# Designs tried in a protein design run: peptides against a protein of PDB entry 2AZE. Part 33

Target 1, 148 residues: chain A of PDB entry 2AZE
Amino acid sequence: AQECQNLEVERQRRLERIKQKQSQLQELILQQIAFKNLVQRNRHAEQQASRPPPPNSVIHLPFIIVNTSKKTVIDCSISNDKFEYLFNFDNTFEIHDDIEVLKRMGMACGLESGSCSAEDLKMARSLVPKALEPYVTEMAQGTVGGVF
Target 2, 101 residues: chain B of PDB entry 2AZE
Amino acid sequence: GRLEGLTQDLRQLQESEQQLDHLMNICTTQLRLLSEDTDSQRLAYVTCQDLRSIADPAEQMVMVIKAPPETQLQAVDSSENFQISLKSKQGPIDVFLCPEE

## One batch from the design tools (peptide; made by RFdiffusion4, then SolubleMPNN)

Design b1_p11_1_s3 (from b1_p11_1, 3 letters changed)
Fold by OpenDDE base, seed 2:
Structure b1_p11_1_s3 (fold): chain B 148 residues (1-148), chain C 101 residues (1-101), chain A 11 residues (1-11)
Amino acid sequence: as target 1 above (148 residues)
Amino acid sequence: as target 2 above (101 residues)
Amino acid sequence: ALTQSFTRTLF
């Protein structure tokens, strides 16, 4: 029946939308955890040192990272006003946003890869509102997506 | 029947989506609060040691780019071309190098 | 147009 077909199309549409939202939510959770954990780490470090780091010794978010082999030849062209940059490499490079950097630093407690120790999971849960704790647990267990 | 089953599925999916929307709103709110907290923003930084842990400057050149919002980034990484293009509309772009030592 | 290469050392 045409009606059933229409509903099946809508069902599939909703399933895809839910899947997308799940992915977005997971990323938002990871960002929140990473940011809060970073701030917490730095606050503690500054307290222990009784001073902030030298201003030129840190880079504040947001930023992106580009890395390549030290053997890679890079040609850089910069406009006079620094509004435009062109980098040409003779070999492959990698680009990482600040969130990815934080993840690799362990700021997301390994939640991004499901590699959470008990302590990591405890930390992750402590950095989110209570309403998000069950979802964090599901992420750690790899059980997100049960709506399918 | 089939129709009733599909109708029930759609209702359940709607409830699931509403729950997701709620959780996403919570997350968005938390991130907004973080962005509005000046103390948090002051402490939202990484160090050279952090960057070295991501890519060792002894083996990799590490470049940090700070660009204004809505800066266009185009990257090509193929056997024929390796290129990054940046175009800002709101201000200058700053580029930094992470030293090996 | 004039093009330049700029690098700033952090840390």
Scores: peptide ipSAE 0.032, ipTM 0.895, DockQ to the pose 0.038
Fold by OpenDDE base, seed 5:
Structure b1_p11_1_s3 (fold): chain B 148 residues (1-148), chain C 101 residues (1-101), chain A 11 residues (1-11)
Amino acid sequence: as target 1 above (148 residues)
Amino acid sequence: as target 2 above (101 residues)
Amino acid sequence: ALTQSFTRTLF
């Protein structure tokens, strides 16, 4: 009985670990898709324009975004060497990382929310190695979560 | 029996985890390849138009922060304090604003 | 010590 109980504890531990790894894998897949899709988009755009965009017109990854109401007053203090910044707001703000921005841009093809059209899913699959395609499909269907 | 059943379950879970690990390794490899590809990194950018699609500059002030690795970020967002503190150890921090137009 | 404000605009 005690041995069985010990094994059940171990079972639960492994189940939780697997769940965590599933989440990590999904995020890795989304990052891969988003990055590759972004690169592909920009490559195509530059080819069509026959030139790269001006350097000051784009923001390269990595970055973070801070947004707040246009009415928010922001006081910024910066060190002489620009190593230290302090921002004081008079109202609430939001912070987003670059991956979240890419997701909101649709670079992850709606896979992050299981809101993929057939075309989106096709794109998503095309941006991952073959071995990951079944998992992408499961993500799109919202069927990820079981033990396989 | 129960013991044998549990033992079998654990073996199955082990196999499942190994499969996950394999897939994760594939993903990690792909991301590494992207990071090592100069052309890909050159093309890994967003535009002001992209940022406007996320938060309209007509209503929201959009600020972009580029900081070196290992930069410390502290944020407080409460009814009493609204503050962001950045401290870099490896280089200067750049801040960009997305204009309304 | 006195500090400065620094921002760059896109475009």
Scores: peptide ipSAE 0.031, ipTM 0.895, DockQ to the pose 0.037
Fold by OpenDDE base, seed 4:
Structure b1_p11_1_s3 (fold): chain B 148 residues (1-148), chain C 101 residues (1-101), chain A 11 residues (1-11)
Amino acid sequence: as target 1 above (148 residues)
Amino acid sequence: as target 2 above (101 residues)
Amino acid sequence: ALTQSFTRTLF
């Protein structure tokens, strides 16, 4: 029946939207964990050192990273006001945002890649509100996205 | 029947989506709180050691770009062109190199 | 407009 067909179309639309939101939520959770973990790490480190790091020895978020082979020749053109930059490379390069950097640092506790140990999972859970803990657990188990 | 089943499925999916929305709101709220907290922002940094753990400067050049919001970034990575273009509208862009040593 | 070619060492 036409009515059933319409509902099936709507069902599929909702399923796809839910799938997208699941991915977005997972990313948001990872961002939250990574950020809080970073802050916690640095707070502890500064307490142990009894002082903040020198201002020019750290990079505050947000930022992006560009990396390329040390052999890559880079030509950089900068406007006088520093509003415009042009980089020309003679070989391939990589660009990473700060969140990806934090993930690679392990700040997301390996939750993003299925490398979450029991200790990592404990840390991850401790860095999210109670309402998000079950979802963190599901992420670690790879069970997110089941039947609704 | 089929119609009844589909209707029920849609209601269940709606509930699931509402739960997701709620959780997402919690996440975004937490992130905003962190962004608004001056102490958290003061501590939201990485070190040269952190960058080395991602890409060893002995083999890789590591460049950090601090750009104001709304900065345009254009990147081309092909056999014919390897280029990054940055255009800021809200202030100067800062570029830093992580030293090898 | 004049252009400059330089980078700053952060660490």
Scores: peptide ipSAE 0.030, ipTM 0.894, DockQ to the pose 0.037
Fold by OpenDDE base, seed 1:
Structure b1_p11_1_s3 (fold): chain B 148 residues (1-148), chain C 101 residues (1-101), chain A 11 residues (1-11)
Amino acid sequence: as target 1 above (148 residues)
Amino acid sequence: as target 2 above (101 residues)
Amino acid sequence: ALTQSFTRTLF
């Protein structure tokens, strides 16, 4: 009985670890899709315009976004070497990383929220290696982890 | 028996985890290829229009922070204090404001 | 010391 109990505990431990790795893999896939989709979009746009955008009109990854109400008063202090910044707000703010921005832009094809049309899914599949396509399909269907 | 069944389950879970690790390796390899491709990195950018889709500058102030790797970010958001602190060790930090127009 | 305050206009 004790042997079986020990193995049951180990089984549950491994299942939880696998679940965590699944979440990590899903995030990696979303990042890959988002980045490739962004690059593809911009490449096409530059080809259509026959020129790259002005240098100061775009922000390259990586970056962080901070947003707050237009009425929020911000006090910003910067060190002489620009190594340190201190922002004081008189109201609440939001912070978003570049990955979150790309997701909200639709660069992950809605795969992150389960709002993935047939065309979105087709695009997503085209942006990953063949070995990952089945997993992308499972993500869109919400069936990831069914093999465990 | 129960013992034999559980032992078999654990072996199967190990194989499944190995397959999962393999897929993760494929993903990390693809991301590395993207990081090593200079043309891809040149094209990895967002525009003002993109940022407006996240938070419209007509209603929200949008600030962009470009910080070197390993920069420490500390944020406090409470009724008593609203603060962001940035500390870089690898270079200067750049801060940009997204205009309304 | 944090004595300087500025931001760059983007776009």
Scores: peptide ipSAE 0.031, ipTM 0.894, DockQ to the pose 0.039

Design b1_p11_1_s4 (from b1_p11_1, 3 letters changed)
Fold by OpenDDE base, seed 1:
Structure b1_p11_1_s4 (fold): chain B 148 residues (1-148), chain C 101 residues (1-101), chain A 11 residues (1-11)
Amino acid sequence: as target 1 above (148 residues)
Amino acid sequence: as target 2 above (101 residues)
Amino acid sequence: SLTKSFTRTLF
């Protein structure tokens, strides 16, 4: 009885660990899709324009975004060497990382929010190695875990 | 028996986790390949138009921060204090403003 | 000393 109880505890521990790794894998897949999709988009755009964009018109990864109301007053202090910044706002602000920006841009094909059309799913599958395609399909269906 | 069944379940879970680890290794390899590809890194950018799709500068002021790795970011957002502090140890921090036009 | 400014403006 005690041995069975110990194994049941271990079983639950392993299940939780697997669940955590599944979440990590899903995020890695989304990042891969988003990055490859972004690169593909920009490559095509530059080919169509027959030139790269002006240097100061684009922001290369990595970056973070800070946004606030246009009416918000911001006091910005910068050290001489630009190693330190201090921003004081008179109202609330938001911070977003580059991955979140890419997701909101649709670079992850809506896979992250369950809003993946057939065409979106086709695109997503094309941006991952064959071994990951079944997992991408399960992510779109909300049935992650069936690949095991 | 019950003991035998649980033992078998644990072995199956171990096998499943190994498969999961393998898939994760594939993913990390792909991401590393992207980071090592100079052309991909050159093309890994967003535009002001992209940022406007997230937060329109007509309504929101949008700042972009590019900081070296290991930069410390502290943010306070309360009714009494709204503050962001950045401290880099590896180089200068660049802050850009996304124009409305 | 500290300076109030943004480093760059995007175009």
Scores: peptide ipSAE 0.029, ipTM 0.894, DockQ to the pose 0.038
Fold by OpenDDE base, seed 5:
Structure b1_p11_1_s4 (fold): chain B 148 residues (1-148), chain C 101 residues (1-101), chain A 11 residues (1-11)
Amino acid sequence: as target 1 above (148 residues)
Amino acid sequence: as target 2 above (101 residues)
Amino acid sequence: SLTKSFTRTLF
């Protein structure tokens, strides 16, 4: 009885670990898709324009975004060496990392929410190694776990 | 609840986790390859147009922060105070502002 | 100590 109880505890521990790894894998897949899709988009755009964009017209990854109402007053203090920044706002703000920005841009093909068109899913699959394609499909269907 | 049943379950879970680990390794490898490809990194950028699609500068001020690795970020967003502090140890921090137009 | 304000405007 005690042995069985110990094994049941271990079973639950492993189940939780697997769930965590599933989440990690999904995020990694989304990052891969988003990055590759972004690169592909920009490569195509530059080829069409026959030139790269001006250096100060783009923001290279990695970055974070801070947004707030246009009416928000922001006080910014910066050290001389620019190693330290302090921003004070008079109202609420939002912070987003670059991956979230890419997702909102559609670079993850809507896979993050399981809202993929057939075309989006095809694109997503094309941006990952073959071994990951079944998992991408499951993510799109909301049936993650069957790939085990 | 049987010992044999639980033992079998654990073996199956082990196999499942190993398969999952394999997939994660594949994915991690792909991400490393991307990070090592200079052309890909050169092309890994967004534009102001992209940012406007996320938050319209007509209504929202959009500020971009580029900081070296290991930069400390502290944010407080409460009814009493709204603050962001950044402290870098490896280099300067750059702040970009997306214009309305 | 004195501090400065700096932002870089995108084009």
Scores: peptide ipSAE 0.031, ipTM 0.893, DockQ to the pose 0.037
Fold by OpenDDE base, seed 3:
Structure b1_p11_1_s4 (fold): chain B 148 residues (1-148), chain C 101 residues (1-101), chain A 11 residues (1-11)
Amino acid sequence: as target 1 above (148 residues)
Amino acid sequence: as target 2 above (101 residues)
Amino acid sequence: SLTKSFTRTLF
């Protein structure tokens, strides 16, 4: 019947929306884990060193990085007020945001790729509220949305 | 029947979505708390060693960009044009080069 | 030092 067909269309629509929200939630969880893990690492390091690092030796979030071959020629034009920048490269470049940098640093415990050890998973769970722990476990097992 | 089954499915999906929304609210709350905590923000940094672990300045140039919120970034990466444009409306942009050593 | 100014030309 037409009614059943309409409901099936709606069902598929909702499934797709849920899938999108699952992706968003996973990213939020990864960000939370990465940030907390970074803070924890640095706190521990500063405690061991008994002092913070020199101000010009660290980059605070947020940031982005651009990397290219060391041989790449770059022309940089800047406005007088530094509100505008224009970079021209003679070869390809890569752009990474701070979250991606943290992931590559292992701050997300390998959860982003489903390649976390038992210790990594334990760390990840410890960095989220209790309500999120089951979802972290599902992410690690690759079973997110198993009911769908 | 089929109609009843679909109706039940939709109700279950609605409940699942509500659960997701709840978890997302928890996450956003936690992230907000981190952003509002001065000590956490003080400790939210990476080092030159961290950046070298991602892209070694011996082989790659690593440029760091610190820009205010709402800064527009446009990038073109094609065979004939390799360009990055930055435009800020809320303050100056800082660009730094990560040293080789 | 982690940072070095990366400026060349002004427009």
Scores: peptide ipSAE 0.028, ipTM 0.892, DockQ to the pose 0.038
Fold by OpenDDE base, seed 2:
Structure b1_p11_1_s4 (fold): chain B 148 residues (1-148), chain C 101 residues (1-101), chain A 11 residues (1-11)
Amino acid sequence: as target 1 above (148 residues)
Amino acid sequence: as target 2 above (101 residues)
Amino acid sequence: SLTKSFTRTLF
């Protein structure tokens, strides 16, 4: 009985660890797809324009976005060396990392929300190694972890 | 029996975890390769149009933060406090405002 | 341009 109890505890531990790893893997896949898709988009755009964009017209990764209403009052304090910043808002704000921005741009092909068209899924599969294609398919179908 | 069943379950879970580890290694390798490819990094950028698609500057103020690695970010978003604190140890932080036009 | 500087040194 005690042995079974110990194994049940271990089973639960492993299940939780697997769940965590599944989430991590999905995020890694989305990052990979988003990055590759972004690079592909920009490469194509530059080829069509026959020139790179002006240096000050683009923001290279990594970056963070902060947005708030234009009516929000923001007080900003910056150290002399620009090592420290303090922003005080009088209303709510949102923070988005670059990956989230890419997702909202559609760079992850809607895979993050299960909103993949057939073309989106085809693109997503083309941007990952062959070994990951089945998992991408599962993500699109929302069937990841269904065997557990 | 129960013991045999649990033992079998643990073996199956181990195999599943090993498969996940393998896939994760593939992903991390791909991401590393992307980070090491100078051409990819040159092309890893967003435009003003991209940012406007996330938050329209006509209605939202959009601020872009470029911070060195290991920069500490603290954010408080409550009914009484709305604050962001940034502290870098590896260099200056750059902050930009996305124009409406 | 994409962005303009939004920095002000206060310290």
Scores: peptide ipSAE 0.030, ipTM 0.894, DockQ to the pose 0.037

Design b1_p11_2_s1 (from b1_p11_2, 4 letters changed)
Fold by OpenDDE base, seed 4:
Structure b1_p11_2_s1 (fold): chain B 148 residues (1-148), chain C 101 residues (1-101), chain A 11 residues (1-11)
Amino acid sequence: as target 1 above (148 residues)
Amino acid sequence: as target 2 above (101 residues)
Amino acid sequence: SIVSSTITLKW
């Protein structure tokens, strides 16, 4: 009886670990799709323009963005070597990493929110290795969570 | 019996986790390949237009931070304190603004 | 560590 109880505890532990890894995998898939989609978009755009964009007109990954109201007053202190920055705001701000930016740009094809059209899903599948396609499909359907 | 059933369940969960790990390894490999590909990195960029689609500079100021790896970012967002602190150990931090136009 | 410049941004 005690042995069974111990195994039941272990079972629950493993289930929780699997759940956590599923979440991590989903994020990794989204990152992969977003990155590849971004690269593809830009490659196509440069081909159409027959030239790369001006160097100072683009922001290469990785980056972070901070946004706040234009009415927000910002005090910025910078060290002489630019190793340290201090920003003081008089109102709330938002911070977003590059991955979140890509998601909001639609680079993850709406997969992150289950808002994939048929075309979006097709794109998403095309940007992952074959082994990941079933999982992408499950993500789009909202059926992720089952144990293999 | 109960013991055998639980044992079997644990074995199945182990197999499931192994499959999950395999898929994760595939993903991490793909991401690594992207990071190692010079052309991909050259093309891994967003534009000011992209950022405007996320936060309209007509209403929002958009600041971009380019910092070396392992840069520490501390943020406080409360009614009494709104602050961002950046500390780099591996090089200078670049900050620039996305123009409205 | 040493602050060399302080800028107040007002939009």
Scores: peptide ipSAE 0.026, ipTM 0.886, DockQ to the pose 0.034
Fold by OpenDDE base, seed 1:
Structure b1_p11_2_s1 (fold): chain B 148 residues (1-148), chain C 101 residues (1-101), chain A 11 residues (1-11)
Amino acid sequence: as target 1 above (148 residues)
Amino acid sequence: as target 2 above (101 residues)
Amino acid sequence: SIVSSTITLKW
C-alpha cells in the first residue's frame, strides 16, 4: 500500500514535469517560427528592393521595448559609460521583449494564440523540421498533451 | 495489480518525456543554427513601421533598448512609483526613440 | 555614478 502511494506521488511529479517541458517546447517552437519567418520576410523585402535597409532604420535582435502614453513625462539619468540607466515616469508604462514583439507582428503565424488559419498553419509547418510538424499541428488545434 | 499498473504508467511517462526531450533538442539545435548563421543574424531585425504596428506612436511613445547580455532590468509600476533601472556589466546600453513617421 | 547626465523627456 505504501509502495503504491509512493509511485502515485512519483507519477504526479512526472506528469507535472512533462507539462512544464511541453510549455517550454511550445515556446521554443514559437521562437523558431518567429525568427525564421522574420528572416524570410526581410530577405524577400531586400531582394525586391535590391538593397538593404538604411542602417539606422532597423533594430536588430535582441532588444526590448518600453512604451507609455505620449503625455507621460520621463526623467532619464545616464552614467558616464552608459552602463547604467534610470528612468522615472509620472505614469504607467509597458515593457515588451523582442519575442513578444515578433508574436504581435504575426511572425509566429498566430500559433501562439490559436488564431491560426490554414495558410498560417502551412507557413508555420514549413518553418520547422519535419519531426516538429506534428507538434505544430497539435498546437494549432489546441490538443497538445492529449496523450498525457 | 495496482502496483504493476502504476509501474507501467511510470515507464510510459518516461518514454513520453524522452520524446519531448528529443523534440526540444531539435528545437535548440535549430535556434543555434540560426544564431550561428551570419546572414540570418543580419536579417533578424524589425523596422519602425513594425513597431508602429504594435504601438502607435501617435498615441504612445515607443522606446527601444539595446542592452548587452546579462543586463539587469528592474521595473517598478505602482500608484506611487514608476521606474525602470538598467545595469549592464558587459558594455554600454543604447536607447532609441521610435519616430512617429 | 549613475547620474552623469539627466534628460527629461516631455511630450
Scores: peptide ipSAE 0.027, ipTM 0.887, DockQ to the pose 0.034
Fold by OpenDDE base, seed 2:
Structure b1_p11_2_s1 (fold): chain B 148 residues (1-148), chain C 101 residues (1-101), chain A 11 residues (1-11)
Amino acid sequence: as target 1 above (148 residues)
Amino acid sequence: as target 2 above (101 residues)
Amino acid sequence: SIVSSTITLKW
């Protein structure tokens, strides 16, 4: 009985760890798809324009975005060497990392929300190694984790 | 019996975890390759138009922060305090606004 | 930290 109990505890521990790894894997897949999709989009755009965009018109990864209402008052304090910043807002704000920005741009093909069209899914599959295609399919269907 | 069942479950979970680890290794390898490819990094950018598509500058201000690796970011968003603190150890932090148009 | 500048943004 005690042995079974110990094994059950271990089983639960492993299940939780697997769940965490599944989440991490999904995020990694989304990052890969988003990055590759972004690169190919920009490559194509530059080819069409026959030139790169003006240097000051683009923001290279990595970056973070902070957005708030235009009515929000922001106080910004900056150190001499610009190593330290302090922003005080009088209202709520949002912070987004570059990956989230890419997702909202559709660079992850809607896979992040399981909102993939057939074309989106095809694109997503084309941007990952063959070994990851089944998992991408599962993500699109919302069936990840059904193995247990 | 119960013991045999649990033992079998643990073996199956081990196999599943190994599969996940393998897939994760593939992903991390791909991401590393992307980071090491100069052309890919050159093309890894968004435009102000992209940013406007996710947050309308007519209603929202959009601030972009580019900070060196390992920069500490502290954010507080509560009814009494709305604050972002950035502390870099490796270099200056760049902050700029995305224009409305 | 040594604060060199303070900017208040109003929209």
Scores: peptide ipSAE 0.026, ipTM 0.887, DockQ to the pose 0.035
Fold by OpenDDE base, seed 5:
Structure b1_p11_2_s1 (fold): chain B 148 residues (1-148), chain C 101 residues (1-101), chain A 11 residues (1-11)
Amino acid sequence: as target 1 above (148 residues)
Amino acid sequence: as target 2 above (101 residues)
Amino acid sequence: SIVSSTITLKW
């Protein structure tokens, strides 16, 4: 009985670890898709324009975004060397990392929400190695969570 | 019996985890390759138009922060205090405002 | 001081 109990505890531990790894894998897949899709988009755009965009017109990854109401007043204190910033807001704000921005831009093909169209799913699959395609399909179907 | 069943389950879980690890390794390898590809890094950018698409441009101000690796960000968002603190140890921090137009 | 400038951002 005690041995069975010990094994059951171990089973639960492993199940939780697997669940965590599944989550991590999904995020990694989304990052890969988002990055590759972004690069592909920009490459195509530059080819069509026959030139790169002006340097000051683009923001390279990585970055973070802070957004707030246009009515919000922001006071910013900056050190001489620009190593330190302090922003004071008079109202609430939001912070987003670049990956979240890419997701909202649709760079992850809606895979993050499991709301992929057929075309989106096709794109998503094309941006990952073959070994990951089944998992992408599962993500799109919302069937991730099962044990292999 | 139950013991045998649990033992078998643990073996199956081990195999499942190994499969996950393999897939994760593939992903991390791909991400590393992207990181090491100069052309990919050059093309890894967004525009102000992109940023305006993620928030209501009529109502929201969008500020972009470019900070070196290992920069510390502390944010306080409460009813009485709204603050963001950035501290870099490896270089200057750049802040950009995305214009409405 | 450690702060070289203070900027008030208004949209």
Scores: peptide ipSAE 0.026, ipTM 0.887, DockQ to the pose 0.034

